# Peptides against a protein of PDB entry 3QIS, part 136

Target 1, 334 residues: chain A of PDB entry 3QIS
Amino acid sequence: PSLELSRREFVFENVKFRQLQKEKFQISNNGQVPCHFSFIPKLNDSQYCKPWLRAEPFEGYLEPNETVDISLDVYVSKDSVTILNSGEDKIEDILVLHLDRGKDYFLTISGNYLPSCFGTSLEALCRMKRPIREVPVTKLIDLEEDSFLEKEKSLLQMVPLDEGASERPLQVPKEIWLLVDHLFKYACHQEDLFQTPGMQEELQQIIDCLDTSIPETIPGSNHSVAEALLIFLEALPEPVICYELYQRCLDSAYDPRICRQVISQLPRCHRNVFRYLMAFLRELLKFSEYNSVNANMIATLFTSLLLRPPPNLMARQTPSDRQRAIQFLLGFLL

## One batch from the design tools (peptide; made by RFdiffusion4, then SolubleMPNN)

Design b2_p16_7_s2 (from b2_p16_7, 7 letters changed)
Fold by OpenDDE base, seed 5:
Structure b2_p16_7_s2 (fold): chain B 334 residues (1-334), chain A 16 residues (1-16)
Amino acid sequence: as target 1 above (334 residues)
Amino acid sequence: DPLLEKMMKEMKEEIY
């Protein structure tokens, strides 16, 4: 069996978080026998492609002189955004198109990724006084490494972070502040806030706005700004409540005094973000007659974002653990 | 919330 491919090189320029790009090519059976094709893993790989890439279809049959269109889809989700922001991964891959009892055909995938504040750590963002697109990639790596080391030092050493002569970090990320300040000013009376989805085009505009500027006002509807806050919290590499405190939050869920002590053990930036968000959400609850927001809805929604189980426990989360996590958050909303 | 208002004001002065 043999195939003819219309194209073998694909370039995905300016790949962004949550922005789908598509490239298409044709494969043709120029042989005299039917053939089965499939994308196969390279040696030592578990998957035929990186997590941000997909082929559609990834397998199929071709009769003699038959042609099929294959789509190569590039999409950076929350699962790939952090490793692309740090430059640990890149928009580069090689696909192997295999023919049963035939040859391998290699496809080259290349391109560039544009960093996002989405999927960046709270610690790194507190050190970024400028939009992330203004920060050199080399400096992003240094800020992530320094942020990790300072977090570890703050957990291991009861020593206050030596506020050395470096630029004082922000109390919270400017991106979270911009989203919450907008919602506080304009969305407290918004009917069905956090219940109505935003518009996908407006969400992309909000992401691009936060990555490239410090706006006076965020573009889009209140629903899109509210959903952008949820997406931001979901995309964090580490949740607002650090994984190390997850079990202690569940164990303390019915004791409000112990819950407050657990939160006091968070790193400064995480603790500030948590208190800021809880203060904002308590303010929204005062306007429940207008916005239809209640404490149980908010606690259920934000618990999955703020208090995620550590990766090793995700598959083991019980309904009791989920209820304890919700109860923990309710103690800060009421 | 007095904490919210304080943080909003202080952050505004640091960002702009």
Scores: peptide ipSAE 0.499, ipTM 0.952, DockQ to the pose 0.909
Fold by OpenDDE base, seed 2:
Structure b2_p16_7_s2 (fold): chain B 334 residues (1-334), chain A 16 residues (1-16)
Amino acid sequence: as target 1 above (334 residues)
Amino acid sequence: DPLLEKMMKEMKEEIY
């Protein structure tokens, strides 16, 4: 069996977080026998492609002289955004199109990724006074490394070494500030806030706006801005409440004094973001008559974002653990 | 919330 491929090289330019790109090609059975094709893993890989890539169809049968269109889809989700932002991964892959009882055909995937503030750590973002797209990639790497070290120092209660001539970090990421400031100004009276989904086009505009500028106003509906805040919190490589404090939050959920002590032990950036969000959400709850937002809804929604179980415990999260996590947040909303 | 207002003001002065 043999195949003819219309194309073997694919370039995905300017790949962005949550923006689907597609490239198509044709495969034709130029042999005299039916054939089965499939994309197969390379040696030592579990998957035929990286998490941000897929082929559709990824397998099939072709009769002699039959042709099929294959779509190569590039989509950066929350699961790939962090490693692409850091440059640990890149928009590069090799696909192996296997022909049963035939040869392998290699497809080259290449391109460039545009960094996002979505999927970047709170510590790194607190050090970014400019939009992430204005920051050189080399400096992004340095900021992530420095941010990790500062988090560790904060957790270890190490005396801050004399902050050399490094610019003082922001109290909170400008991106979170922009989202919350917008919602506070314009969305307090928005009916069904955080209950109505945003528009996908507006979400992309908001992401692009935050990645490229410091706007006076965020584009899109209040629902889209609200959902963008949720997406931002979901995409964080580490949740606002650090994984190290997860169990202590659950254990303290019914003691408001201990809850406040646990939050006081967060790294500075995380603690500031938590307090800022809780202050905003308490303000939003004052307008419950207009926005239909209540403390239980907000606590339920934000608990999954702010107080995520560490990866090793995700599969073991009980309904009781979820209720304790909700109760922990309720103690800051009421 | 006095904390919210303070943070909003201080951050505005630092960002713009």
Scores: peptide ipSAE 0.497, ipTM 0.951, DockQ to the pose 0.903
Fold by OpenDDE base, seed 1:
Structure b2_p16_7_s2 (fold): chain B 334 residues (1-334), chain A 16 residues (1-16)
Amino acid sequence: as target 1 above (334 residues)
Amino acid sequence: DPLLEKMMKEMKEEIY
């Protein structure tokens, strides 16, 4: 069996969070026998491609002289954004197109990723006074490493770290502030806020805006700005309520005093973001007659974003755990 | 919310 490939090298320039890119190529059976093709894992890989890449179709049959179009889709989701932002992963891969009883064909995937404030840690973002696209990649790595170390120190030391000669971190990420400030000013009377989806084009514009600028106003509809806040919170490598406090939040869910004590133990940036979001959401609830937002809806929506189970417990989350998590958040909305 | 207003003001002064 034999295949002819129209292309073997693919370059994905300026890959961004949530922006789909597609490259297509053709495979043709130039042999005299039917062929089965498949993309196969390399020897040490569990998957035929990295999480941000997909081939469609990834397998199939070709009759003699048959041709099929294959799409290579690059899409950076919340599952890949953090590792790409840190430079731990890159827009580089090798695909192995296997022909049954034939040879392997290698496809080279390359490109560049543009960092996003989405999928960046709260700690790192609090140190970024400029848009992330203005920050050198080397400095992003240093900021993530330093942020991790400061988080660990802040969890161990109830004492404020001595504000040494380093630039004072922001109280909250400017990106969260921009989103919430916009929503507070313009969206409190928006009917079906957080219930109506945003427009995908506007979401991309908002992401690009936050990654590249400090705007006076965020572009797009109130629904798109609201959804961008949800996407931001969902994409955080660590949720606003740190994984270490997850179980304590559940255990305290029916004791408002203990709930507040648990929140007080968050790292400064996480605690500030939590309090800021809760303050915003309480204000939003005052306009419930206009925006159709209620405490149960908001608690249900934001609990999954703010209070995620640790990865090791994700498979074990019970309906009771979810209810406790919602109840925990309700104690800050009411 | 006095916290919201405070943070909105302080952050505005820090980012602009």
Scores: peptide ipSAE 0.494, ipTM 0.952, DockQ to the pose 0.899
Fold by OpenDDE base, seed 4:
Structure b2_p16_7_s2 (fold): chain B 334 residues (1-334), chain A 16 residues (1-16)
Amino acid sequence: as target 1 above (334 residues)
Amino acid sequence: DPLLEKMMKEMKEEIY
């Protein structure tokens, strides 16, 4: 069996967080026998492609003289955004299109990724006084390393590093501040806030706006701005409540005094973000008559974002753990 | 919330 491929080299320029890109090519059975094709893992890989790449279809049958279109879809989700932001991974891959009882065909994937404030650590973002797209990639790497070291020092209650020549970190990331400040100003009376989805185009505009500028006003509807906040919190490599405190939050869920003590042990930036968000959400709850927002809805929604199971628990919660997590957050909303 | 108002003010002065 043999295949003809219309293209074997694919370039994905300016790949962004949550922006789908597609490249298409055709495969044709120029042989005299039916053939089965599949994308196969390389020798040391478990998957035929990187997590941000997909082929559709990834397998199939071709009759003689049959042609099929294959879509190569590049999509950076929360699962790939952090490693792409750091430059640990890149928009580069090699796909192996295997023909059963035939030869392998190699496809080259290349491109560039544009860093996002989405999927960047709270610690790094607190050090970024400018939009992330203004920050050199080399400096982003340094900021992530420095941020890790500061998180560890903060957790150890080590003396704050001397206010050496490093600019004082922001109390909270400017990006989350901008989102919350906008929602506080314009969305407190918004009916169905956090219940109505945003528009995908507006979400992309908001992400691009936060990555490239410090706007006076965030573009898009209140629903899109609200969803952008949820996406931001979901995309954090370390959730607002650090993984190290996850179990303690569950264990303390019914003791408000212990809950406050647990939060006090968060790294400074995480603690500030948590308190800021809780203060904002309590303000929204005062307008429940207008915005249809209630404490149970908010606690249920934000708990999954703020209090995630650590990776070692395979991001799994029992129904009991979920209820405890909700109860933990309710103690800050009521 | 006094904390919210404080943080909103202080951050505004730091980022603009």
Scores: peptide ipSAE 0.498, ipTM 0.952, DockQ to the pose 0.908

Design b2_p16_7_s3 (from b2_p16_7, 7 letters changed)
Fold by OpenDDE base, seed 1:
Structure b2_p16_7_s3 (fold): chain B 334 residues (1-334), chain A 16 residues (1-16)
Amino acid sequence: as target 1 above (334 residues)
Amino acid sequence: DPYLQKMREEMKEEIY
C-alpha cells in the first residue's frame, strides 16, 4: 500500500488559550489495494500526539484512488495551558501516520504559543504588575520558580526573608481583581448570573484583553465576564485552596472556626483571593431577588473550582466528600 | 463588605 500526502509540514502561529486552530491536508491512496491508515504513538509515547493536538479522522480506510481530508486541530485547554505558559512544553510535535502493511509518514507540527494569565499561578500573577504579554518568556519561567518557592515558604510559616529590592507583590492578581470589580459594578442585578453561558467570541476578547492590557472596562456581556472568572479559576495550576489543605477543608466542613483556621494557613495570595471572592459572592447574594443567585448554587458552582481534589484523589472523590466541600464554602457565604 | 471595598480601592491604586 502507498499514500500521497498533500502536505507534511504544519505551522500554527500565535496559538492562544481556548482558541481553536485548524489545518487540513489530503491523503490519497495512489496504490492498487485498499489501505488502512492510523496515527500511532512514537516509541516512548502513550498517545499519537500531545494533549493540545488532535487529528480528525485519526484512522480510516481508503479504497484505490480514494482521497480523505484530515484536520489537524490545535486547542490549548486548561490541561495544557500551564505547561505552555511556563515554556515546559511548546507548539512542536511529530505525528506518525502509519499505513497498515506499509510505511510510516511523518508530519511536522510547529508554531508559537502566546502566554496567558489563564493557567498561570496566583503567586506569579501577584508579581506581574503588567499584562502577561508584556513580560518576557524568560521572566515568566523565573516568576513560576519564585512562586513555587514562595508557596512552600508560606505553607511552612517560614519568616519572610528580607524583602529584597523586588517590588511588593499585588494582594491579588490584577486579572481576578478586574473580573470581580467589573461583576461587582455591573452584574449584581444581572438575572441568571453564573447560570447563563457567555458568548465564545466575547470570552476570547476578555482573555485577550486581560493578557494584553489593563482595561478600564472589560468587554462583553456580564455573562461572558462571569464565565471568564469561572474559566480563570478552573485553569489555575494550583486551585485557590491549595491541594495540601483539601482534606483539612473536608474534615473541618461543619466547624466554622476550624474552617477559618485552615484558610489562614493558605499562602498569602491564595488567602487574599479566597477572601476577596467570598466577599464578592456574599455581596452578590444580597441581590438574589434580581440575579436569581442563591448560596447553594454558588457554593456548588465554586466548590469544584476553588476546592479541587488533588490529582491522586480525583478518581476517588465520594458524594460525601463533595457534600463536605460544598458545606465548607457555605460557611463563608452565609 | 468592608474588605471588598478596601480591595477595590487599594488594588485600583496599584494597577492604574
Scores: peptide ipSAE 0.724, ipTM 0.981, DockQ to the pose 0.931
Fold by OpenDDE base, seed 2:
Order: C-alpha cells, then structure tokens, then sequence
Structure b2_p16_7_s3 (fold): chain B 334 residues (1-334), chain A 16 residues (1-16)
C-alpha cells in the first residue's frame, strides 16, 4: 500500500486558551490495494499526539484512488493551559501516520502559544501588575518559581515574607478583581446569574481582554462575565483552597469556627481571593429575589471550583465528601 | 460588606 499526502508541515500561529484552530490535509491511496491508515504513538509515547492536539479522523480505510480529508485540531483546555503558560510544553509535535503493511508518514506540527492569565497561579498573578501578554516569558517563569517558593514558606509558617521583593504583591489578582467588580456593579440584579451560559464569542473576548489589558469595563453580557469567572477558577493550577487543606475543610464542614481557622492558614493571596469571593457572593445573595440565586446553588457550583479534591483523591470522592465540601462553603455564604 | 468595599477601593488605586 502507498499514500500521497497533500502536506506534511503544519503551523499553528498564535494559539490561545479555549480557541480552536484547524488545519486540513488530504491523503490519497495511490496504490492498487485497499489500505488502513492510523495515527500511532511514537516508541515511548502512550498517545499518538499531545493533549492539545487531535486528528479527525485518526484512523480509516481507503480504497484504491480514494481520498480523505484529515483535520488537525489544536485546542488548549484547562488541562494543557498551565504547562503551555510556563513554557514547559510548546506547540510542537510529530505525528506518525501509519499505513498497515506499508510505510510511516511523519507530520510536523509547530507554532506558538500566547500566554493566558487563565491557568496561571494566584501567587504569580498577584505579582503581575501588568497584563500577562506584556510580561516577558522569562519573567513569567521567574514569577512562577518565586510564587511556588512563597507558597511553601507561607505554608511552613517560616520567616515573614522577606519584604525584599522589590514590589509589593497585589492583594488579589487584578483579573479576579476585574471580574468580581464588574459582576458586583452590573450583575447583582441579573436574572439566572450563574445558571445561564455565556456566549462563546464573548468568553473569548473576555479572556483576550484580561490577557492584554486592564479595562475599565469588561466586554460581554453579565452571563458571559459570570461564566468567565467560573472558567478562571476552574483553570487555576492550584484551587483557591489549596489541596493541602482539602481534607481539613471536609473534617471541619459542620464547625464554623474551625472552618474559619482552616481558611486563615491559606497562603495570603489564596486567603484574600477566598474572602473576596465569599464577600461578593454574600452580597449577590441579598438580591436573590431579582437574580434567582440561592445559597445552595452557589455553594454547589463554587464547591467544585474552590474546594477541589487533590488529584490522588479525585477518583475516590464520595457523595458524603461532596456534601461536606458544600456544607463548608455554605458556612461562609449564610 | 466592609471587606468587599475595601478591596474595591484599594485594588482600584493599585491597578489604575
């Protein structure tokens, strides 16, 4: 069997978080026999491609002189955004198109990723007074390393934050402040807030706005701004309640005094974000007659975002653990 | 909320 490929090199320029890009090529059976094609893993890989890449179709049959279009889809989800922001991963891959009883055909994937405040740590964002797209990639790496070290020092109750960091960190990320301040100003009376989905185009505009500017007003509907806040919280590499405190939150869920003590042990930026979000959500609940928002809905929604199980416990989360996590948040909303 | 109001004012001065 033999294939002809219309192209073997693919460039994905300016890849962004949650923005789908597609490149297409044709494969043609120029042989005399039917053939089966498939994308196969390289020798040491479990998958035929990186998590942000997909081929469609990834396998199929071709009759003699048949041609099929293959789409290469690049999509950066919450699962790939953090490693792309840090430059640990890059928009580069090699695909192996295997022909059964035939040859291997190599496809080169290349491109560039544009960093996002989505998927960046709260610690790094508190050190970032400018939009992420204005920050040199080298400085992003340094900010992530410094943020990790500060988190560890804070958790270990070691020496007061060395005031020798040339710039005082923000109390909360500007991106969280912008989203919440917009919702506080404009969305407290919005019917079905956090229940109605946003528009995908508006979500992309909000992400691009937060990555590139410090706006006076966030673009899009209140629903899109509300969903952008949820997406931001979901994309955090470390949740607002650090994984180290997860079990203690569950254990304390019915004691409001112990719950407050657990939250007091969060790193400064995480604690500030948690208090800021809870203060906003309590304000939003005062308008429940207008916005149809209630404490149980909010606690249920935000629990999965703010109080995530550690990766090693995700597969073991019981309905009881979920109910305790909801009860923990309810103690800050009521 | 006094804390919400404080954050609205102080952060506005820090970012604009």
Amino acid sequence: as target 1 above (334 residues)
Amino acid sequence: DPYLQKMREEMKEEIY
Scores: peptide ipSAE 0.719, ipTM 0.980, DockQ to the pose 0.919
Fold by OpenDDE base, seed 5:
Structure b2_p16_7_s3 (fold): chain B 334 residues (1-334), chain A 16 residues (1-16)
Amino acid sequence: as target 1 above (334 residues)
Amino acid sequence: DPYLQKMREEMKEEIY
């Protein structure tokens, strides 16, 4: 069996968070026998491609002189955004198109990724006074490493944050402040806030706006700005309540005094973001007659975003654990 | 909320 491929090299320029790119090529059976094709893993890989790449179809049959179109789809989700922001991963891959009892055909994938404030740590963002697209990639790596070291020092209670030499970090990320301050000004009376989905085009404009500028006003509807806040919180590499405190939050869920003590042990940036969000959500709940928002809905929605189970426990979350997590947040909303 | 108001004012001076 043999195949002819219309193209073998693919370049994906300016790949962004949540922006789908597609490239297409054709494969043709120029042989005299039917053939089965499939994309196969390289040696030592578990998957035929990286998590941000997909082939459609990834397998199939071709009769003699038959042709099929294959789509290569590049999409950076919350699962790939952090490793692409740090430069740990890149927009580079090699696909192996295998022909049963035939040859392997290699496809080269290349391109560039544009960093996002989405999927960046709260610690790193508190050190970024400028939009992330103005920050050199080398400085992003240094800010992530320094952020990890400060978090570890804070958890170990060893050294007070050396207030001395570098620019004082922001109390909260400017991106969270911009989103929440917009919602506070314009969305407190918005009917069905956090219940109505945003527009995909407006969400992309909001992401690009936060990555490239410090706007006076965020573009798009109140629903799109509200959904952008949810996407931001979901894309965090570590949730606003650190994984190390997850079990203690569940254990304290029915004692409001212990809940406040657990939150006081968060790193400074995480603690500030948590207090800021809870203060905003309590103000939003005062307008429940206008916005149809209630404490149970808000607690249920924000629990999955703010209080995620650590990766080793994700598969074991019980309905009781979820109810305790909701009860923990209710103690800050009421 | 006095904490929300404080954060709105202080962060506005830090980012603009």
Scores: peptide ipSAE 0.720, ipTM 0.980, DockQ to the pose 0.922
Fold by OpenDDE base, seed 4:
Structure b2_p16_7_s3 (fold): chain B 334 residues (1-334), chain A 16 residues (1-16)
Amino acid sequence: as target 1 above (334 residues)
Amino acid sequence: DPYLQKMREEMKEEIY
């Protein structure tokens, strides 16, 4: 069997977080026998492609003289954004299109990724006084390495980090401040806030705005700004409540005094973000008659974002653990 | 909330 491919080289320029790009090509069975095609892993890989890439269809049958269109979809989710922001991964891959009892066909995927404040650590963002797109990639790597070291020091030492001769970090990321301050100003009376989804086009505009500027006002509807805050919190490489404290939060969920003590042990930036969010959400709850927002809804929504189980425990989360996590957060909303 | 108000004021001066 043999295939003809209309294209073998694909370039995805200016790949962004949550922005789907598609490239299409055709494969044709120019042989005299039916053939089965599939994308196969390379020798050392478990998957036929990187997590941000997909082929559709990834397998199929072709009769003689049949043609099929294959879509190559590039989509940077929360699962790929952090490693692309750091430059640990890149928009480069090689796909192996295997033909049963035939030959392999190699497809070259290339392109560039544009860094996002989404999927960047709270520690790194607190050091970024400018939009992330103004920060050189080399400095992003250094900021992530430094942010990790500062996090570890702040968890081990309840002592204020000696703010050495380096520029004082922001108390919270400017991006989360901008989102929350906008919602505080304009969305406290918004009916169905955090219940109505945003518009995808507006979400992309908000992401691009936060990545490239420090706006006076965030573009889009209150619903889109609210969803952008949820996306931001979901995309964090480490949740606002650090993984190291997850079990202690569950164990303390019914003791408000111990809950406050656990939160006091968070790294400075994480603790500030947590307190800032809880203060905002308590303010939002005062307007429940206008916005239809209640403490149980907010606790249920934000618990999955702020108090994520560590990756090794994700598959083991019980309904009891989820209820404890909600109860933990309720103690800060009431 | 006094903490929310403080953060709104202090961060505004730091980022603009």
Scores: peptide ipSAE 0.715, ipTM 0.980, DockQ to the pose 0.925

